# Ledger of designs, part 208: peptides against a protein of PDB entry 2AUS

Target 1, 323 residues: chain A of PDB entry 2AUS
Amino acid sequence: ADIKREVIVKDDKAETNPKWGFPPDKRPIELHIQYGVINLDKPPGPTSHEVVAWIKRILNLEKAGHGGTLDPKVSGVLPVALERATRVVQALLPAGKEYVALMHLHGDVPEDKIRAVMKEFEGEIIQRPPLRSAVKRRLRTRKVYYIEILEIDGRDVLFRVGVEAGTYIRSLIHHIGLALGVGAHMAELRRTRSGPFKEDETLVTLHDLVDYYHFWKEDGIEEYIRKAIQPMEKAVEHLPKIWIKDSAVAAVAHGANLTVPGIVKLNAGIKKGDLVAIMTLKDELVALGKAMMSTQEMIERSKGIAVDVEKVFMPRDWYPKLW

## One batch from the design tools (peptide; made by RFdiffusion4, then SolubleMPNN)

Design b2_p24_8_s3
Fold by OpenDDE base, seed 4:
Structure b2_p24_8_s3 (fold): chain B 323 residues (1-323), chain A 24 residues (1-24)
Amino acid sequence: as target 1 above (323 residues)
Amino acid sequence: SEEEREEHEEIKRRLEELEREAAE
């Protein structure tokens, strides 16, 4: 998520009409909720599905979805996309995750050996999905981006770990324990990051949501509920972006594929097959789609399908039809 | 853990209280 992507400008003269659309910072509260994502601090105990159901009740919503399952016992960062933003979770499912884990060793191991062995688990690891996973029980590789040991207290090892989506920390800890020769198990697990969502001032509890919704409905105070809900555009910050002309927005909002002439600017390093966010010049999310060209092809070509549009988020009427 | 269960039950109770208060 923290990868600063270079922005390549194709059309430096492209302007946007300030009267069209609803920029993420200028949505009325009801519209903000309809296109919102909550950075929820999931408590331990409930399933991610139960928590989503509770949010729907608290906020009087018809639809919501989460950006990646946390096990019942796992607390921390659970992005919950609301109403019309519900499908933005597609952008979060493949996103990297960070956890803080407590590993309990089944024997005494020197601290220097713990540190050395855990460092060897940075990189690609072979994992088996847990029995309860709906994912086909195929052997798969997953990337561990980093391991940071926070504390070692005898047999208890507290560590931060950044991982590829669908890495099982319990399995990682089991393998570390085997490599240490004593065995280990996961004592505690908290998710501290899910793509662009992390432990920061945007993290809210279920209790916060209750109170903030009450302040809005009973006292007319919108500030708290507005801050508790992030714009759906937050959920795509980690994706490569393509910014389009105002004249192309309505077509894409109707489900038309993005063609090369519609591109104003784009991130470097887009590959064919990448999930990309199609944005307005006001940083509004129009759609998610699959890149049909590389960044270089989108620069060099004058025509062709740049993005196969998979999911439209923007209403059809926010921008005029200019075709 | 017992703590995880207590936290879960507390949140559930608080939600049920709020649902009752909103129905009154």
Scores: peptide ipSAE 0.011, ipTM 0.427, DockQ to the pose 0.051
Fold by OpenDDE base, seed 3:
Structure b2_p24_8_s3 (fold): chain B 323 residues (1-323), chain A 24 residues (1-24)
Amino acid sequence: as target 1 above (323 residues)
Amino acid sequence: SEEEREEHEEIKRRLEELEREAAE
C-alpha cells in the first residue's frame, strides 16, 4: 500500500468534462453514503457480521459488507462498505494486514533470545489452518512482512506485525512459542491496518456513528457523518489503476471490457491477471477487472482488450454514451 | 439541546485539530 506506483501517461491531451460524473469530494451526502466505506473500530465481543448488521440498522441501510473478518475477541480496523459500494470489499480481501498482538510465553526466556527468534519469523512461513476454519485444511505459505517488538515484560511480548492476507496471528504465536521451546498463546489482538485503512483520523466507533447519524437527521448537520464515511475509491488505493477517457466510461459502466484506445494513463508494473481499478480522470471508480495485458502491452498496442471487467460500481447515467 | 451543542462543538474541535495535525 505504501509503494508509490509510477504513473505512465499515454494521452497527455485528454480532458474531462466537469459536468459529468460525481468526484469523491463533491458527492451529495446521500450519494456519498451510497458509495461509502466506513473505517470502523470494531469493538471486542461481537462478530464482524453482527457489527455490519448494527451499522445497517444505525444508518438505515439495505446492504453492507466488511473487508475481512475479525474474530469476536479481536478489535480494530474493520472496513465496512455501504450500499452500492458493498462489493468493493473484494479489493480488500487480498490486501495486507497489520496487527498489534500480545503474546504470553509459557516459560521464562531471555529477552535477547526472544528478539532473535522473532526476527527469524520475518519472511515466508508455512501455516496450518486452525481446525475450526472453513478454509481448506491445506498447508499454505504466508508472508510475514515485518515484526516489530514494542515491549517485553517478563513472559508478555507486545509486538506489531505486518502480514499477507489470511495469515493467522494465533498460529504465528504458537509457532514462535514452539521455536522458543516454552510454548506461547495469543492473549490479545488488535488489527491496526487493512490495506489502505489504518488507525488514523478516519477511524470511527459504533457510538460515533450513532451520534453522527443523529446530528444529521435531527439537527441537519451533515459534516460529521460525511467525515465518518470514506469514498469507495479509498478501498482501491492499494490497487494498480488505469485512468480512462470520458468516451469510454459509459461503455465500461454498461459492463463492456476496457479496450486499449480508452486508456489515458496507467500505473507501471501491471501484469496479466492482476486485479486493477478502472478510474475516470476525476479519480472516480468505474469498475474492477482483470488485466488482460501488462502495462508495457497497454502502451505498445493500439487495440485489444486491456481489462476484462468483472464488477461495475459506477451508475450507467453518470457519463453519456459516446459510442 | 445544550448537550447536543456541546457534543457538536467538541467533535468540531477534534476534527479541526486532526485536520491541522494532518497538514503539519
Scores: peptide ipSAE 0.000, ipTM 0.286, DockQ to the pose 0.042
Fold by OpenDDE base, seed 1:
Structure b2_p24_8_s3 (fold): chain B 323 residues (1-323), chain A 24 residues (1-24)
Amino acid sequence: as target 1 above (323 residues)
Amino acid sequence: SEEEREEHEEIKRRLEELEREAAE
């Protein structure tokens, strides 16, 4: 998620009208909520779906969705997208995840051997989805980006792990235990990161949300609930971006595909088939779509479909029709 | 507002119950 993407400018003369749209930091509180994402600290116990239902009840919302299921016993970072932003979770599903896990070994193993064997699990691993998963139970490869051992206390190993989306930490721990020759199981698991969402000052509990809602509705204090909700644009920070002309915004907001003439600037390294965020020059999310060209093709070509628009977020009236 | 408060209290109670069950 922390990949600084180079920005290539295609049109250095493109200007934006300050009267059009609603930049993330300038949204009234009601509009901020309508286009919001909560970085929720999910407690252990409830399902991710129950927690989403509770958030809708607390905040009087019609729609919400989460950025990737946590098991009932698993706590930590659960992004919850609200109302008009609900579908932004599709950007978070494929995003990398980080966990802190406690592994309990079923026998005594020297620390040097634990460290050596766990290092071998960095990279590509073969997993079979658990029985409870809706995913077909076929063997699949997943990437472990890193393993950081935090503490070893006899048979208890506390570690941080960064993984590709849909990696099963329980299965990873089982295979580590087999490789150590003694067996192991997952004692505890917490998710510390989901794409751009991490454990930071934006992380809030369900208790915090109740209290902040009351401060707003009963005391007229908006500050707490405003800080507890991130703009939907946060949920796409990890994606490659394409910034478009003001004249192209209304067409894309009506579901038209993005054509090459509409591009002002774009990130380097876009490949055909990548999920991309289409942004205004004020960093407002217009839509998500599939890149139909590489970055290089979008620079070199004068015409053609650059992005197949899959999901529009921006209202049709924020920018005028200029076509 | 009273119905909302009762609902919020119910949510808090149910959450505390589930957290206790998860800690056992």
Scores: peptide ipSAE 0.244, ipTM 0.850, DockQ to the pose 0.598
Fold by OpenDDE base, seed 5:
Structure b2_p24_8_s3 (fold): chain B 323 residues (1-323), chain A 24 residues (1-24)
Amino acid sequence: as target 1 above (323 residues)
Amino acid sequence: SEEEREEHEEIKRRLEELEREAAE
């Protein structure tokens, strides 16, 4: 997901009014929460839905949603989008994931053979969804971006794996076990990354959230809860971006499609049909939409619909109507 | 792990306490 995207400037003279909008770093605490995403360290045991319900209770929220289900037994990175940001999770669902997995082999295999066979699973793999998956059990391909063996202790293999969204690590381990000729099962699994969310200083527990909310409500200390919640813009960092003129922001915030004249700068490599984030010049998320043009077409054309706006996040009043 | 279960049960207890306090 760390595709460094080149930024192409279309209008180098475009300025933004500092009085308009609320940049991600300058939101009052209540507004920050309304447009927030928690990088939650999900404990093993509860479902992702139970954890979301708990966060709603802890933080006194009406709405929240998670950026991709972790099974009850799986711990680690679960992005939880809050209130007005709840629907930003749609940007995280298709994002790449990283896991650390413990694979237990059902027989003795030489370490060199383990390493050689696991390396062959980098690339396209054929998977069948598990029986309990809401996804129809169809054979499908998924990408394994990388496999990094961390430790081999006899029959226990600890490894890091980067995968396409909806890759089943349990099935991967089963197939590795078959390829090794001894069989294998997944002993432990932790998700260490979900798109832009990773194990870093922003990762917080449910206990942290309880304590940080208490410090804010009872002691008046907002610093901890502010740091525990990321701006919703974090949840779109992995998407291609289009930055728009101040004069276009209010129209897009009202659900108008983005037209080519509204574009100030954009990422390279946008294709027709891509999910894109429409941003202000202050890096505020206005909307998510479907690209109707490539980057090249958005540069070369003077007119037309650049983005079909699917979901607006920005309030209609943050920027003035300039039409 | 047993520790992870204890941590889960502790979180659950704290949440149930917060729910009781919010219902008063």
Scores: peptide ipSAE 0.021, ipTM 0.478, DockQ to the pose 0.050

Design b2_p24_8_s4
Fold by OpenDDE base, seed 2:
Structure b2_p24_8_s4 (fold): chain B 323 residues (1-323), chain A 24 residues (1-24)
Amino acid sequence: as target 1 above (323 residues)
Amino acid sequence: SAEERKEHQEILERLKELEEEAAL
């Protein structure tokens, strides 16, 4: 998620009308909620589905979705996309995750051996999903991006791990324990990151949401609930972006594919087939789509379909029809 | 409303029960 992508400008003279759209920082509170994502601190105990159901009850919402299931006993970062933003979870589901895990070893192992063996699990690993997973129990590869040992206390190993989406930390710990020759199990697990969402000042509890809702509804204080809900654009920060002309926004908002003439600027390194975010010049999310061209092709070509639009988020009336 | 406060309190109580069960 932290990869700073270079921005290539295609049209340096493109301006945006300040009267059109609703920039992420300038949405009325009701509209902010309709296009919001909560960086929820999920407590241990409830399922991710129960927590999403409770958020819908607390905030009087018809729909919400989460950016990737946490097991009941697992705490931490659960992005919950609200109402019109619900479908933005498709950008979060494939995003990398970070966890802090406590591994308990079933025997004594020298610290140097623990460190050496755990370092060998950085890179590609073979996993089988657990029985409780809705995913077919086929063997699959997953990437471990990094393992950082935080503390070793006898048989207890506290570590941070960055992983590809759908990596099972319980299975990783089991395999580490086998490689150490003594066996191991997962004692505790907390998710500290889900794509662009991390443990920071935006992380809120269900208690916070209840309190902030009442401050808004009873006391007329919207500041707290506004801060507790991130704009949906946060949920696409990790994606490559394409910024489009005001004249192209309404067409894309109607479900038209993005054509090359509509592009003002774009990130470097887009490949054909990548999931991309289509943005306004005010950094509003218009749509998610599949890149039909590379960045280089989008620069060199004068025409053609740049993005196959898969999910529209922006309402059709935020920008005028200029086609 | 008083009804919303009650519903929210019931959610937080159920949450507390599940947190206590998870800590055992």
Scores: peptide ipSAE 0.613, ipTM 0.956, DockQ to the pose 0.625
Fold by OpenDDE base, seed 3:
Structure b2_p24_8_s4 (fold): chain B 323 residues (1-323), chain A 24 residues (1-24)
Amino acid sequence: as target 1 above (323 residues)
Amino acid sequence: SAEERKEHQEILERLKELEEEAAL
């Protein structure tokens, strides 16, 4: 998520009309909620579906969706996309995750051996999904990006782990325990990151959401509920971006594919088949789509379909139809 | 509204029960 992507400018003279669209910082509170994502601190106990249902009841919403299931006993970062933003979770499902885990060893192991063996689990691991998972129980590779041991207290090992989406930490701990020769189990697990969402000042509880809703509806104070909800554009920060001309926005908002002439600037390193975010020059999310060209092809070509538009988010009327 | 406050309180009570059950 923290890889700075180079921005290549294709049209340095492209301007944007300040009267068109609704930039993330200029949305009225109702519109901000309609295009919002909550960085929820999911408590231990409830399912990810229960907390999404509760958020819908608290905020009087018709639709919401989460950026990747946490087990009932697992706490921490659960992005919840609201209303018109609900389908932005498609960008978050494949995103990397970070956890803090407490592993309990079933025997005594020297600290130096614990550290050495856990370091060997950085990189590619083979996993089989657990029986309780709706995912087909086929063996698959997953990346462990890093393991950081925070504390070792006898048989208790507290560690931070960065992983590819759909890595099972319980299975990782089981395999570490087998490699140590004593066995291990997951005592506690907290998710500290889901793509661009992390433990920071934007993290809110269900209690916070109830309080902030009442401050808005009863006291007329919108500041708290506004800060508790992130713009949907936050949910695509980790994706490669393509910024388009004002004249191309309405066509894409109607579900037309993005053609090469509509591109103003783009991130380096886009490959054919990548999920990309199509943005306005005001950093508004227009749509998600599949890249049909590389970055290099989008620079070199004068015409053709650059992005197959899969999901539109922007309303059709925010920008004028110029075709 | 008073009805919304009651519904929100029932949600928070159910949340508390589930948190207590998860701590066992």
Scores: peptide ipSAE 0.607, ipTM 0.955, DockQ to the pose 0.626
Fold by OpenDDE base, seed 4:
Structure b2_p24_8_s4 (fold): chain B 323 residues (1-323), chain A 24 residues (1-24)
Amino acid sequence: as target 1 above (323 residues)
Amino acid sequence: SAEERKEHQEILERLKELEEEAAL
């Protein structure tokens, strides 16, 4: 997940005007909220939709969306994208997830056998979505990136698991229990990661958000609410990036496709069809789009559509029209 | 405002109820 992508420079002479745009760290508090993502610690009990509705009420927001559903009984990392950032969730929905799970075995199994069998579930697994899912109940392959056993206490197995988006941990535990021959169920589940969002100093509760909102509105203290909201650019850290000239920003912000001459630098390993983030030279998110070329094609070609722009985030007036 | 504080308190009370129900 934290693979540092190589940055290939196409134009080493490209400069950016410091007067244009609003870099993530220089947004006024109201603008920061409008382009924000909360790393919410979702409590057990409420649905992800109820929690998003409450955040909208607490912060007086028109729009918000979450980076991937947690079940009511599941706690932990729920990215909530706010207002103008709401559609950045399209970058988070397909992102890898990490969980800590407690599996309860329905019989006694030697620890060596538990460890051996759980290791066999690393890699590609076949799952059927549960009845309650909004997803059609078709068999699908999912990747388990890793399983780390944290603790084994008799029939209770605590483990960390990294998975492809939409892997059902409850179904994984059920299949592990079948493979062990005794059966198993999911006792507890917490999500510890959703793409670039993890358990760190940016993780906040609904209680924290209420307190920090009142510190801002009643006491004039912006620091807490500012720290509780991440810039929308955080939500695209895991994507391949393309950095563009100042002269290309306004066109992309108007919904024009990115052409090859607009590229200053880009990540290595972009493939045709990849979701990419189009960035300014100040690391501001302009748009998300679909790569129409590989990294290599974007380097070698002098012209053509590099990115089909699917979603603009940047306002049209942050950069001047330079055409 | 006092109205916002009341609304936020009602949210946190409802949250507490749901957390208690989830612990059962």
Scores: peptide ipSAE 0.608, ipTM 0.955, DockQ to the pose 0.546
Fold by OpenDDE base, seed 1:
Structure b2_p24_8_s4 (fold): chain B 323 residues (1-323), chain A 24 residues (1-24)
Amino acid sequence: as target 1 above (323 residues)
Amino acid sequence: SAEERKEHQEILERLKELEEEAAL
């Protein structure tokens, strides 16, 4: 669910200078690419690392990173963060995921029993990482947020599933098959969502990226490549936000921690230890950091470290030093 | 641009091979 977070205003008189920064909608095409994220439709076949390497070659990029590995045979939503935005993947790795999966049953099961048993897998499940995973093979709890059965055709069950990051759908299907008493395997898997990225008009193929690059470089048509690349701010839409004064932006862009006097407005429900996005009043991403206070503490206190700044994105020169 | 077009074509050909292998 897109949790609409309440916005609490701390300083209702704070204004922003329109001459400072580069709002996401006002970036020149080269700067837009430098701070971009592609909502890639990864095809089946290539690894997530191969498609990232190809995007770097196609767009002449020095660096890129992806918002969470898809297996070679798995298709769908792979966010690819570009250049200066590369490390925004830190916000996407812990984000919830949605998949459409085809489960094949190894025996006949009544439809009513399939529906009843699959509903019992909503909530907390115990998983062990597969052998091929670089993750340490310890038992761990994961959340299944929802299971929606789309179609049942004999032994084939098509379903949508929302899960916590690092839930293994292949393992889920194996356990569903055991609970049904007949066994099951994963026939097909597509990722339909990765945090704020979903199957929508922003989803593009590698073929689209090649075509749009040529339209830009050969024909001078920027529209297609501009639409194919989302601003890096899209990759933090699911995070709690803190908006800061213009006078605080340059300090945070230099790697200083955010102090309470710099806060203009913030989302409700921030807890100590949460990953938060530090934003300008023009909705530009300055940095990611760890909340050192709750929302309530940030409202009530007049001083102290609100956010431990972990990763700066904004250049140091977009806003002046006002100290 | 001609060298880039060739490189992009080689990427799309390699992609097609991997998609065909994944469908087997």
Scores: peptide ipSAE 0.610, ipTM 0.955, DockQ to the pose 0.549

